# Designs tried in a protein design run: peptides against a protein of PDB entry 4GXB. Part 210

Target 1, 277 residues: chain A of PDB entry 4GXB
Amino acid sequence: VPTEEVSLEVLLSNGQKVLVNVLTSDQTEDVLEAVAAKLDLPDDLIGYFSLFLVREKEDGAFSFVRKLQEFELPYVSVTSLRSQEYKIVLRKSYWDSAYDDDVMENRVGLNLLYAQTVSDIERGWILVTKEQHRQLKSLQEKVSKKEFLRLAQTLRHYGYLRFDACVADFPEKDCPVVVSAGNSELSLQLRLPGQQLREGSFRVTRMRCWRVTSSVPLPSGSTSSPGRGRGEVRLELAFEYLMSKDRLQWVTITSPQAIMMSICLQSMVDELMVKKS

## One batch from the design tools (peptide; made by RFdiffusion4, then SolubleMPNN)

Design b2_p29_3_s2 (from b2_p29_3, 14 letters changed)
Fold by OpenDDE base, seed 2:
Structure b2_p29_3_s2 (fold): chain B 277 residues (1-277), chain A 29 residues (1-29)
Amino acid sequence: as target 1 above (277 residues)
Amino acid sequence: FDELLREIEERLRRGLPLDVTVENPVFEP
């Protein structure tokens, strides 16, 4: 790709647009630095954030496709998809809420975490009771960002990334589930007809390994699930989980976001390794 | 890790089948 100066749009979690002038040849870190500079985010806080490729849904929600890698050219990565639905999003890239303390010390960092958290609550990624929602709204009205975040940090699925509805083979075959990644786990939420919401928590420390596979569905005469066109690549994430003492079981998630899920797993593992060192 | 992701992306872009297994170094048996 010829090196040219271009305007690149990067979104915050709340959809706020950050326009940066970059070269088409700028790598992910270069673009991230440009975004940080535009936001007046200090250099020492850049490492707490990453750029993600997302697909914007009709309702404005983001479906995370993958984290942009260091070798990538963000402008090329997003424009090569030839769809305006694809966006680049800035988001925090750590899992442990303890790191929020470092980020919150800076005004810009605080604002970024606040905006992300508000958005995550609005999208239902962070689970709140009616009373908690009232408290959060009150704090938001007062523009008490620190207090808002402190309350939010106590909420269920704070810091989690929620994926689109998909299918798993646990607890039964072909179960519709909503997967969320965070706090060194995958959370699988299941609502079966006539049953209460069930949640399975799968801690990464109990995963022996995980596997990502792609396949082309065979033209089986079986009713194509309405959402997958004939010939669409099927992606699966499987992990071997320690269910009980000396009992390993494979759990398989069928999702177009299997790659992103695997990236999250690796990222959580990496963070845990740093803590153990 | 970056090399693995590069490979994954390259295979997907080319429409090649993907089958990648990652061993977990923080697994606690």
Scores: peptide ipSAE 0.557, ipTM 0.924, DockQ to the pose 0.777
Fold by OpenDDE base, seed 1:
Structure b2_p29_3_s2 (fold): chain B 277 residues (1-277), chain A 29 residues (1-29)
Amino acid sequence: as target 1 above (277 residues)
Amino acid sequence: FDELLREIEERLRRGLPLDVTVENPVFEP
């Protein structure tokens, strides 16, 4: 692609648009720096955030496709998809809430975390009780961003990324599940008709390995599920989990977001490695 | 990992089958 100056739109979690002028040849870090500069985010806080490729749903929700890698050209990555539903989103890229303390010290960082957290609550990614919701609303009305975040940090699935509904073979075959990644785990939530919500928590430290696979479904004869064209790629994330002493079991998730899930796993692993070092 | 992701993305873009296993260095047996 010829090097040209272009206008690139980057979204915050709350849908706020940040327009930056970049080169088509600018890499992910260059674009991230441009966004940071536009927001007046200090250079020392840039590393706490990343750019993500997302698909905007009809309801305005974001389906995370992948984290943009260092070698990528964000403008090319998003425009090559030739669909307006794909967006670039700025989001925090760490898992340990302890890092919030560093980010919250800066006004811009605080605002970014606040906007993200509000959005995550509104989207149901962070789980709240009725009483907690009342408390959060009160803090929002007061515009007490720090107190809001402190309360939010105590909530279930704070800092998690929630994926679209998908299918897993746990606890049974072909179970509809909602997967969330955070706090060095994958949470698999299952709600069967007429049953209570069941959750499986899979800690990353108990995963021996994970596997990402893609396949083209063979045209099975009769029941063409109408929506999957003959060429749709099936993606799966499997992980081998230590269920009990000396007992490993594979868990397989079938999801178009399998790549993003694997990125989350690796990211959580990387953060854990830094802490052990 | 970055090289692996590059390969994954390239294979997906080209419609090639993917089968990648990642060993977990923080696995605690």
Scores: peptide ipSAE 0.558, ipTM 0.924, DockQ to the pose 0.804
Fold by OpenDDE base, seed 4:
Structure b2_p29_3_s2 (fold): chain B 277 residues (1-277), chain A 29 residues (1-29)
Amino acid sequence: as target 1 above (277 residues)
Amino acid sequence: FDELLREIEERLRRGLPLDVTVENPVFEP
């Protein structure tokens, strides 16, 4: 693509649009800096955020496709898909809520975290009781952003990324699950008809390795999830998990978001490595 | 990891099969 000046739209988690003027040749960091400048986010806080490629669903929710990598050209990455459903989203890119303290010290950082957290609650990514929801709404009405965040930090799945419903071979083959990544784990939630919600927690520190695979389903494999055409690429994330002492077992998730899940795993691993150094 | 992701994206774009295994350095046996 020839180098040209273009207007690029970047969304916040709440759907707020940030328009930036960039070059088509600008890499991910260049675009991120332009967004930060537009928002008046200090340079020292830029590293707490990343740009993500997402698919906007009919209900306005975001399905995360991948984190934009350093080598990518965000304008090219989003426009090459030739679909208006694909968007670039700014989101915090750390897992440990302790880093919220650094971000919250700045007005713009505080606003970004607040907007993201409100959105995550509204989307059901952060799990709240009726009473907790009432408390959060009261704080929102008072515009007490810091207090809102402090309460939110105590909630189940705060800081998690929730994926689209998919399939896993745990606890049994072809189980419909909702996967969430956060707090150095993958959470697999299963709700079968007439049963209570079951959750499997898979800590990253108990994963020996993970594997991403793609395949073209053979026509004979009738386990086409409803809606996938016979010729669609099947993506899987598998991880070898320490279930008990000296017992490793593979868990396999079949999801179009397998790449994004693997990015989350690597990101959580990287953060843990930083904490250990 | 960035090189790995580049390879993954390139293979996906070309419709090539993926089979990538990542060893976890923070694994605690």
Scores: peptide ipSAE 0.557, ipTM 0.924, DockQ to the pose 0.779; fails the geometry check
Fold by OpenDDE base, seed 5:
Structure b2_p29_3_s2 (fold): chain B 277 residues (1-277), chain A 29 residues (1-29)
Amino acid sequence: as target 1 above (277 residues)
Amino acid sequence: FDELLREIEERLRRGLPLDVTVENPVFEP
């Protein structure tokens, strides 16, 4: 692609549009810096955020495709998909809520975290009770962003990334699950017919390894996953998990977001490695 | 890991099968 100056739209979690002038040849970090500059985010806080490629659903929800990598050209990455459904989103890129303290010290950082958190609650990514929801709404009406975040930090799945409904082979084959990544774990939420919501927590420290695979489904009519056309790539994330002492078991998640899930796993591992050093 | 992601994206773009295993350095047996 020839190097040209272009206007690139980057979305915040709340759907706010940030327009930046960049080169088509600008890499992810260059675009991130441009977004930060446009928002008046200090340079020392840039590292707490990343750009993500997402698909906007009909309801305005975002399905995360991947984190944009350093080698990528965000303009090319999004436009090459030739669909207006694909967007670039700015989001925090750390897992430990302790880092919120650094970001919240700055007005712009605070606003970004607030917007993200409000969106995550509205989307049901952060789980709230009726009473908690009332408290959050009261704080939102008062525009008390710091207090809002402090309360939100105590909520279930705060800081988690929620994926689209998919299938896992745990606890049984072909179980419909909702996967969320956060707090150094994968959470698998399962609702079987007539049963209460069950959650399985898989801590990253108990994963020996993980595996990402892709396959083209054979046209044989039986394994047509509902909604996948003939010839669509099937993606799976598998991880070998320490279920009990000396007992390893593979858990496999079938999801078009398997790549994004693996990126989350690696990101959580990286953060844990930094804390261990 | 960045190289791995590049390879993953390249293989996916080309419609090539992917089979990548990542060992976890923070695994606690």
Scores: peptide ipSAE 0.557, ipTM 0.924, DockQ to the pose 0.811

Design b2_p29_3_s3 (from b2_p29_3, 13 letters changed)
Fold by OpenDDE base, seed 5:
Structure b2_p29_3_s3 (fold): chain B 277 residues (1-277), chain A 29 residues (1-29)
Amino acid sequence: as target 1 above (277 residues)
Amino acid sequence: MDELMEEILERLRRGEPLDVTVENPVFEA
């Protein structure tokens, strides 16, 4: 792609559009800096956010594809997909809610966290009781952003990234699950026939390793999953988990978001490494 | 991470199979 000035749209979690003028050759950090400047986010807070490639669903929800890497050219990355469904989204990129304190001290940072949190609640990524929802709505009506966030920080799956429904081989083969990443874990929510909703928590510190694989689906005559066209690449994330003392077991998740899941794992590991140092 | 992700993206673009394993340095045995 020739180097030229372009207008690039970056979305906030709430769907607010931020238009920035960048070069097609600008790398991820350059674009991130441009977005920060447009929002009046101070330079020292830029590192708390990242740009993500997402697919916008019909209902306006975002399916996270991957974090844009440092070497990428965001304009090229998004436009090369040749679909208007793909967007670039700004989101916080840390896991420990303690870092919210740094971000919340700035008006722009506070607004970004607030918008993200509201969106995550509305999308059901953060789990709330009826009473909690009432309290949150009251705070939202009062536009008490700090109090809203403080309450939200106590909620189940605060700070988690929720993935689209997929399949795992745990606790049994071909089990439908909803995976969420956060708090140094993968949460697998499942509902087996005739059973209540169950959650499996897989802590990153109990994963010896993880593996990302791709394969071309064999033309299975019968179970053409209706949505996967001929030739779609099947992605899997597997991790070797310490289930009990001296017992390692592989868990495999089949998902188009396997790459994003692996990025989340690495990101959580990196954050844990920083805390240990 | 960058090199790994670059490889992943390139292989996907080319339609080549992925098989990438990452050892976890924070694993507690």
Scores: peptide ipSAE 0.604, ipTM 0.936, DockQ to the pose 0.833
Fold by OpenDDE base, seed 2:
Structure b2_p29_3_s3 (fold): chain B 277 residues (1-277), chain A 29 residues (1-29)
Amino acid sequence: as target 1 above (277 residues)
Amino acid sequence: MDELMEEILERLRRGEPLDVTVENPVFEA
């Protein structure tokens, strides 16, 4: 691709647009720095954020496809897909809420975390009770961003990334599930017929390994779920989990976001390694 | 992570099947 100056749109979690002038040859870090400069985010806080490739849904929600890698050219990565539904999003890239303290010390960092958290609550990524919702709304009306975040940090699935509804083979084959990644775990929420909502928590420290696979669906005459076009690559994430002492079991998730799930696992593992050092 | 993701992305671009296993260094047995 020839090196040219281009305008690139980067979205915040709330859909706010940040326009940056970059070169088509600028790598992910270069674009991230440009976004930071545009937002007046200090250089020492850039590392707390990453650029993600997402697919914008009809309702304006983001389906995370993957984290943009260091070697990638964000402009090329997004434009090569030839679909306007694909966007680049700036989001917090750490898991431990303790790092929020570093980011919140800066006005811009505070605003970014606040906007992300508001969006995550509105999208149902963070789970709230009616009373908690009332408290959050009150704080939002007062524009008390720090207090809002402090309350939010106590909420269920704060800091989690929620994925689109998909299928798992646990606890039974072909179970519809909603997967969320955060707090060094994968949370699988499922509702079986006639049963209450159940949540399975899979801690990364109990995963021996994980596997990402792709396959082309065989034209089996079985009911293709209406949303998967013929010929779409089927992605799966499997992990081998220590269910109990000396009992390992594979759990397999079938999802177009399997790659993103694996990125989350690796990222959580990396953060845990830093804490152990 | 970068090398692994590079491989994944390259295979996807080529339409080649993926089969990547990652061992977890923080696994507690």
Scores: peptide ipSAE 0.605, ipTM 0.936, DockQ to the pose 0.816
Fold by OpenDDE base, seed 4:
Structure b2_p29_3_s3 (fold): chain B 277 residues (1-277), chain A 29 residues (1-29)
Amino acid sequence: as target 1 above (277 residues)
Amino acid sequence: MDELMEEILERLRRGEPLDVTVENPVFEA
């Protein structure tokens, strides 16, 4: 692609559009810096955020595809897909809520976290009771952003990234599950008809390894998820988990977001490594 | 991570099968 100046749209979690002028040859960090400058986010806070490639669903929700890597050219990465469904989103890229304190000290950082948190609640990524929802709405009406965030930080799955419904082989084969990543774990939520919601928590410290695979589905009569055309690449994330003392078991998740899940695992591991150091 | 992701993206772009395993350095046995 020839080097040209272009206007690139980057979305915030709430769907707010940020237009930046960049070069087609600008790498991920260059684009991130341009977005930060446009938002008046201080340079020292840029590292708390990343650019993500997402697919916008019909309901306006985002399906996270992957974090844009340092070697990528965001303009090329998004436009090469030749679909308006694909967007670039700015989101916080750390897991430990303690880092919120650093970001919240700045007005722009505070606004970004607030907007993201509101969006995550509205999308059901953060789990709230009716009473908690009422409290949050009251704080939102008062525009008490700091207090809103402090309350939100106590909520279930705060800071988690929720994936689209997919399939796992745990607890049994072909189980429909909703996977969420956060707090150094993968949470697998399962609701069977007439049963209570079950949640499996898989801590990253109990994963010996993980594996990402792709395959072309064989025309075998396996129930293609509704809407997957014949010949679509099947992605899987598998991890070997310490279920009990000296008992390792593979858990496999079949999802088009398997790559993003693996990125989350690596990111959580990296953050834990920093804390141990 | 970057090299791994580069390989992943390249293989996907080429339509080649992906099979990547990552060992977890923070695994507690």
Scores: peptide ipSAE 0.605, ipTM 0.936, DockQ to the pose 0.821
Fold by OpenDDE base, seed 3:
Structure b2_p29_3_s3 (fold): chain B 277 residues (1-277), chain A 29 residues (1-29)
Amino acid sequence: as target 1 above (277 residues)
Amino acid sequence: MDELMEEILERLRRGEPLDVTVENPVFEA
């Protein structure tokens, strides 16, 4: 692609549009810096956020495809898909809520976290009781952003990324599940017929390894999350989990978002390694 | 992460099947 100045749209988690003028040759960090500048986010807070490629669903929800890598050209990555459904989204990219304290010290950082958290609650990524929802709405009406976040930090699946409904072979074959990644785990939620909601929590420290596979070759130039329809590429994420002492078992998730799930695993592992140093 | 993702993205671009395994350095036995 020839180097030229272009207008690139980057969305916040709530769908707010940020237009930035960048070069087609600008890499992910360059675009991220441009977005930060447009938002007046300080340079020292840029590292707490990343750009993600997402598919916007008909209901306006985002299906996360993958994190844009450092070597990528965001303009090219999104436009090469030749579909208006694909967007670039800015989102926080750390898992430990302790880092919220650093981000919240800045007005812009606070606003970004607030907007993301509101959106995550509205989308059902963060799980709330009726009473908690009432409290959150009250704080939102008062525009008490810090208090809102402090309450939100206590909620189930705060800081998690929720994926689209998919299929796993746990606890049995072809189980419909909703996967969420956060707090150094994968959470698998399922409801079998006539049963209560069940959750399996798989801590990354108990995963010996994970594997990403596709059943068929992907179309050339495609970086999308292919569906599981007839004739579509089937993506799977498998991980070998320590179920009990000296007992490892493979768990396999079939999802168009398997790549994104693996990115989340790696990201959580990376963060844990930093904490251990 | 970068090397793994580079491989994944390259395979995607080429229309090649994926089969990538990552060993977890923070695994606790």
Scores: peptide ipSAE 0.605, ipTM 0.933, DockQ to the pose 0.812; fails the geometry check

Design b2_p29_3_s4 (from b2_p29_3, 11 letters changed)
Fold by OpenDDE base, seed 5:
Order: sequence, then C-alpha cells, then structure tokens
Structure b2_p29_3_s4 (fold): chain B 277 residues (1-277), chain A 29 residues (1-29)
Amino acid sequence: as target 1 above (277 residues)
Amino acid sequence: MDETMQEILARLAAGEPLDVTFENPVFEA
C-alpha cells in the first residue's frame, strides 16, 4: 500500500470518536501514540492501553475480533475488511485491577477507565445487582469517577472481556455458552434446559496448553448457524484443563472470536509471568 | 508470539487451515 496521510477514526468504549491523522504505513504503536497525543494521555500510560479490531453490531455493541498486533498497520487492517461495521477501539489491555491505580492518577486515564467501565456495565459485561446499579447511577449522576471505579472494581466480572454467545463441548456437547475472559480465567456461563444459570470457571493456571484451529464447515444440510454464511471458516479454541489431580481434559469452544480468546489467554499468561518474577 | 500471530493472520487471509498450540508456562501441575 502506498504511504499516504489519512484520517483514521478510533473509538473509545463509549463510542466517542477520536480522529487522528496518520500514515497508512504507521504501525499499531504509531497509531496508538497518535491517539494518546490526541487525548492528551501521557506517554507513561500508553502501555496500559491497546487498539482492538472490533465489529460493531446493529445494537452498537462491539464484538472484539482481535487485538491489533505490533506488526499490523491499523489503517490497512480495518479498511481491508471492506465493511464499515469494523472499527478500531481503544481499551485497557491489562487484567489486574491494581494497575487501575496508576492509570486513575491521570485525568485522561481516569476518564478512559470510567468510560470503559460505564460501557461494560451497560453492555452487561460487568454483572450488577439492583442495589449496586442504583449506587453506580448515583455516582454517575454526581460525576464521581474515582468512586464509581472503586465500586466497579468490586463487581462480578470487572475487567472481563465478554464474547458473543457461542458453543462449547463442556459440560455437554453443543452447549450454548457465553464466554468471558478476565481475572486469569475463562468463565463459561450456560443455561441447560430446565436448569439454573451455571458458571464454569477455568483458571489459566490449570490450563496445560490451548489450541486454535480453523476448519471449513462441511456442507451439513440442516443447521446453518444463522450468522455464518456458507463457507465461513469455523474457528475453535480448545484448552487442556486439569479437572482434578492428574486428570487432564480438553474443552473446546467454537467461536468466531477464538483468536481473540487466545490473545486474551496469552495476555493473562504474560501478566501472570510478570507477577511471578 | 508476534511471529505466530503473523502466521495465523496470514493463513486465515489465505483461507489455509489453522492449527496452532500454545504451551502455558504458568501451568501448575
């Protein structure tokens, strides 16, 4: 692609648009720096955020496709998809809420975390009780961003990334599940017929390995999954999990977001390695 | 990691089958 100056739109979690002038040849870090500069985010906080490729749904929700990698050219990555539904989103890229303390010390960092958290609650990524919701709304009305975040940090699935509904082979084959990644785990929420909502927690430290695979769907005559056109690549994330002492079992998730799930696993692993050192 | 992701994205773009395994260094046996 010839090097040209272009206007690139980057979205915040709340849908706020940030327009930056970049080169088509600018790599992910270059674009991230441009966004940071536009927002007046200090250089020492840039590392707490990443750019993500997302698909904007009809309801305005974001389906995360992948974190943009260092070698990628964000302008090319998003435009090559030839669909306006694909966007670039700025989001925090760490898991331990302790790092919020560093980010919250800066006004811009605080605003970014606040906007993300509000969005995550509104989208149901963070689970809240009625009472908690009332408290959060009160704090939001007062524009008490720090207090809002402190309360939010105590909430279920704070800091998690929620994926679109998909299918897993656990506890049974072809179980519809909602997967979320956070707190060094994959959370699988499912409701089996006649049963209460269940959550399976799969801690990263109990995963020996994970695997990403793609396959061409066999023309099975009957169950066209409504969202996958004929010929779309089937992606799967599988992980080998220590279910009990000396008992490893593979769990497989079938999802278009398998790559993003894998990126989350790697990111959580990396963060755990830093803490162990 | 970057090389792996580069390969993953390249294979997907080319419509080639993907099969990548990641070993977990923080696995506790």
Scores: peptide ipSAE 0.653, ipTM 0.953, DockQ to the pose 0.801
Fold by OpenDDE base, seed 4:
Structure b2_p29_3_s4 (fold): chain B 277 residues (1-277), chain A 29 residues (1-29)
Amino acid sequence: as target 1 above (277 residues)
Amino acid sequence: MDETMQEILARLAAGEPLDVTFENPVFEA
């Protein structure tokens, strides 16, 4: 693609649009810096955020495709998909809520975290009770962003990324699950017929390794996953998990978001490594 | 990681099969 100046739209988690003028040849960090500048986010806070490629669903929800990599050209990455459904989203890119303290010290950072958190609650990524919801609403009405975030930090799945419903082979083959990544774990939620919601928590520290695979489904007469056309690439994330002492078991998730899940795992691992240093 | 992801994306774009394993350095046995 020839180098040209273009207007690029970057969304916040709440759908707020940030328009930046960049070059088609600008790499991810260049675009991120441009977004930060547009938002008046200080340079020392840029590292707490990343750009993500997402698919916007009909209901306005975002399906995260991947974190834009350093070598990528965001304009090219999003436009090459030739669909208006694909967007670039700015989101915090750390897992430990302790880092919120650093970000919240700045007005812009505070606003970004607040907007993201509100959105995550509204989308059901963060789980709230009725009473908690009432409290959060009251704080929103008072525009008490810091207090709102402090309460939110105590909520279940705060800081998690929620994926689209997919399929896993755990606890049984072809189980419909909702996967969430956060707090150094993958949470697999499932509801079997007539049963209560069950959650499997898979801590990253108990994963020996993980594997990403792709395959082209053979035209088998068996019902492929709902909504996938013939010949669509099947992506899987598998991880080898220490289920018990000296017992490793592979768990496989079949999801179009397998790449994003892998990126989350790596990101959580990286953050844990930093804590160990 | 960057090189790995570059390869992943390249293979996906090319319609080539992907099979990549990541070892976890924070695994606690």
Scores: peptide ipSAE 0.653, ipTM 0.953, DockQ to the pose 0.814
Fold by OpenDDE base, seed 1:
Structure b2_p29_3_s4 (fold): chain B 277 residues (1-277), chain A 29 residues (1-29)
Amino acid sequence: as target 1 above (277 residues)
Amino acid sequence: MDETMQEILARLAAGEPLDVTFENPVFEA
């Protein structure tokens, strides 16, 4: 692609639009710096955020496709898909809530975390009780961003990324599940017919390895899952988990977001490695 | 990781089968 100056739209988690002028040849970090500059985010806080490729659903929700990699050209990555559904989103890219303290010391950082957290609650990524919801609304009405975040940090699945409903082979074959990544784990929530909501927590430290695979489904006369046309790629994430002492078992998740799940796992691993050094 | 992801994206774009395994260095046996 010829090097040209272009206007690129980057969204915040709440859908706020940030327009930046960049070169088509600018890499991910260059675009991130441009976004930071536009927001007046200081340079020392840029590393706490990343750009993500997402697909915007009809209801305005984001389905995360992948974190944009360092070698990517964000303009090319998004435009090559030739669909207006694909967007670039700025989001925090760390897992440990302790890093919130660094970010929220700055006004812009605080605003970004606040906006993201509000959005995550509204989207049901962060789980709240009725009483907690009342408290959060009260703080939101008072525009007490710091207090709002402090309360939010105590909530279930704070800092998690929630994926679209998908299928896993655990605890039973072809179980519908909702996967969330955070706190150095994958959380699998499922509701089997006639049963209560169940959650399986898979800690990263108990995963020996994980695997990403793709395949083209054979035309089976069975109705392809809603939304996959003939010849669409099937993606799976599998991980080998230490279920008990000396007992490893594979768990497989079938999801178009398998790559994003893998990126989350790697990111959590990387953060844990930094803490161990 | 960058090289692996580059390969993953390249294979997906080409419609080629993907099979990549990641070893976990923080695995506690």
Scores: peptide ipSAE 0.654, ipTM 0.954, DockQ to the pose 0.824
Fold by OpenDDE base, seed 2:
Parts: sequence; C-alpha cells; structure tokens
Structure b2_p29_3_s4 (fold): chain B 277 residues (1-277), chain A 29 residues (1-29)
Amino acid sequence: as target 1 above (277 residues)
Amino acid sequence: MDETMQEILARLAAGEPLDVTFENPVFEA
C-alpha cells in the first residue's frame, strides 16, 4: 500500500468513534499516539492501552481477533480484511486492577476505564448479582465514575476479556464452553442442558506451555468450531496444565480466537514476570 | 515475540499450517 494520509476510525469499548489522521504506513504505536492525542490522554498513560483488531457482531459486540502488534500497520491490518465488520478498538491492556489507580487519576483515563467497564458489564463479561446491578445503576445515574469503578473492581471477572462461545476437550471431548481471560487465568465456563454452570479455572502459573495450531479440516470431516464451514481454517489453543502433583494434561480449545487467547496468555505472563522482578 | 507473531500472521495469510509452542517462564512445577 502506498504511503498516504488517511482518516482512521478507532472505537472505544462502548462504540464511541475516534477519528484520527494517520499515514497508511504508521505503525501501531504511531496510531495509538494519535488516538491518545485526540482523546487528550497523557503520554505516560498510553502504555496502559492497546489497539485491538475486532470483528463487530450483529448485536454490536466485539469479537477480538488479536492485539495489534508493534510491527503492524493498523490501517493495512484492518483494511486488508476487506470487510466493514472489522474494526480497531482501544482497550486497556493490563490485568492487575492495581494499575487502575494510575489510570483513573487522570480524567481521560478515568473516562476510558469507566466506558470500558460499563460496556463489559452490559455485555455480561463482568458478572453481577441483581443487587450489585442495582448499585451500579445507581452510581451510573449519579455519574460517580470513581465509585462505580471501585465497586466494579470487586465484581466477578472484573478485568477479564470474554471470548465467543467455542469448544474445548475439557472436561469432556467437544464441550461447548465460554472462555474468559483475566486474573492470570483462563476461565472455562460450561453449561450443559439442565445443569448448573460449571467453571474450570486454569491458572497461568500452572501452565507449562501453550500451543497455537491451525489446520484445514478434511472435506468429509466435521468442524468442531461453531460457525465454521467445511474447509475453513481451524484454530486451536492448547495448553499443558499441571492438574495435580506431577500430572500434566493437555487442554485444547478450538476457537477462531485462539491467537487472541495466546496473546492474552503471553500478556498475563509478561505482567507476572514484571511482578517477579 | 514480535518475530513469532510475524511468522504466525504470515503463515495464516499464506494458508500454511501453523504450529507454534510458547514456553511459560512463570510456570511453577
């Protein structure tokens, strides 16, 4: 793609549009800086956010494809897909809620966290009881953003990224699951017909390694991934997990978001590494 | 990590099979 000045749309978690003028050759950091400047986010807070490539679903929800990498050209990455469903989204890119304290000290940072949190609650990424929901709504009506966030930080799956429904081979083969990444874990939620919700928590510190694979199903084969047709590329994330003392077991998730899941794992690992230093 | 992701994206774009393993440095045995 020739180097040209273009208007690029970047969305916030709530769907708010931010238009920035960038070069087609601008890398991810350059675009992120442009977005930050447009929002009046200070430079020292830019590192708490990342740009993500997402597919916008019919209901307006975002299916995260991947975090845009430093070497990528966001304009090229999104436009090369030749579909208006693909968007670039700004989202916080850390896991430890302690970093919220740094971000929410700034008005713009506070607004970004608030908008993201509201959206995550509305989309069911953050799990709330009826009473908690009432309290959150009251705070939202008062526009008490800090208090809203403080309450939200106590909620189940706060700070998690929820993936689209997919399939795992745990606890049994071909189990439909909803995967969420956060708090240094992958949470696998399973609801079988007529049964209560079951959750498996897989802590990153108990993963020896993880693996991303792609394959093309055989023409006569069945696709294990919901919504994938015959002959479509199947992505899988597998991780080797310490189930018990000296017992490692592979868990495999089949999902179009396997790359994003891997990025989340790496990101959580990186954050844990920083804490250990 | 960047090189790995470059390879991942390149292979996917080319329709080539992907098989990448990441070792976890924070694994606790």
Scores: peptide ipSAE 0.653, ipTM 0.953, DockQ to the pose 0.804

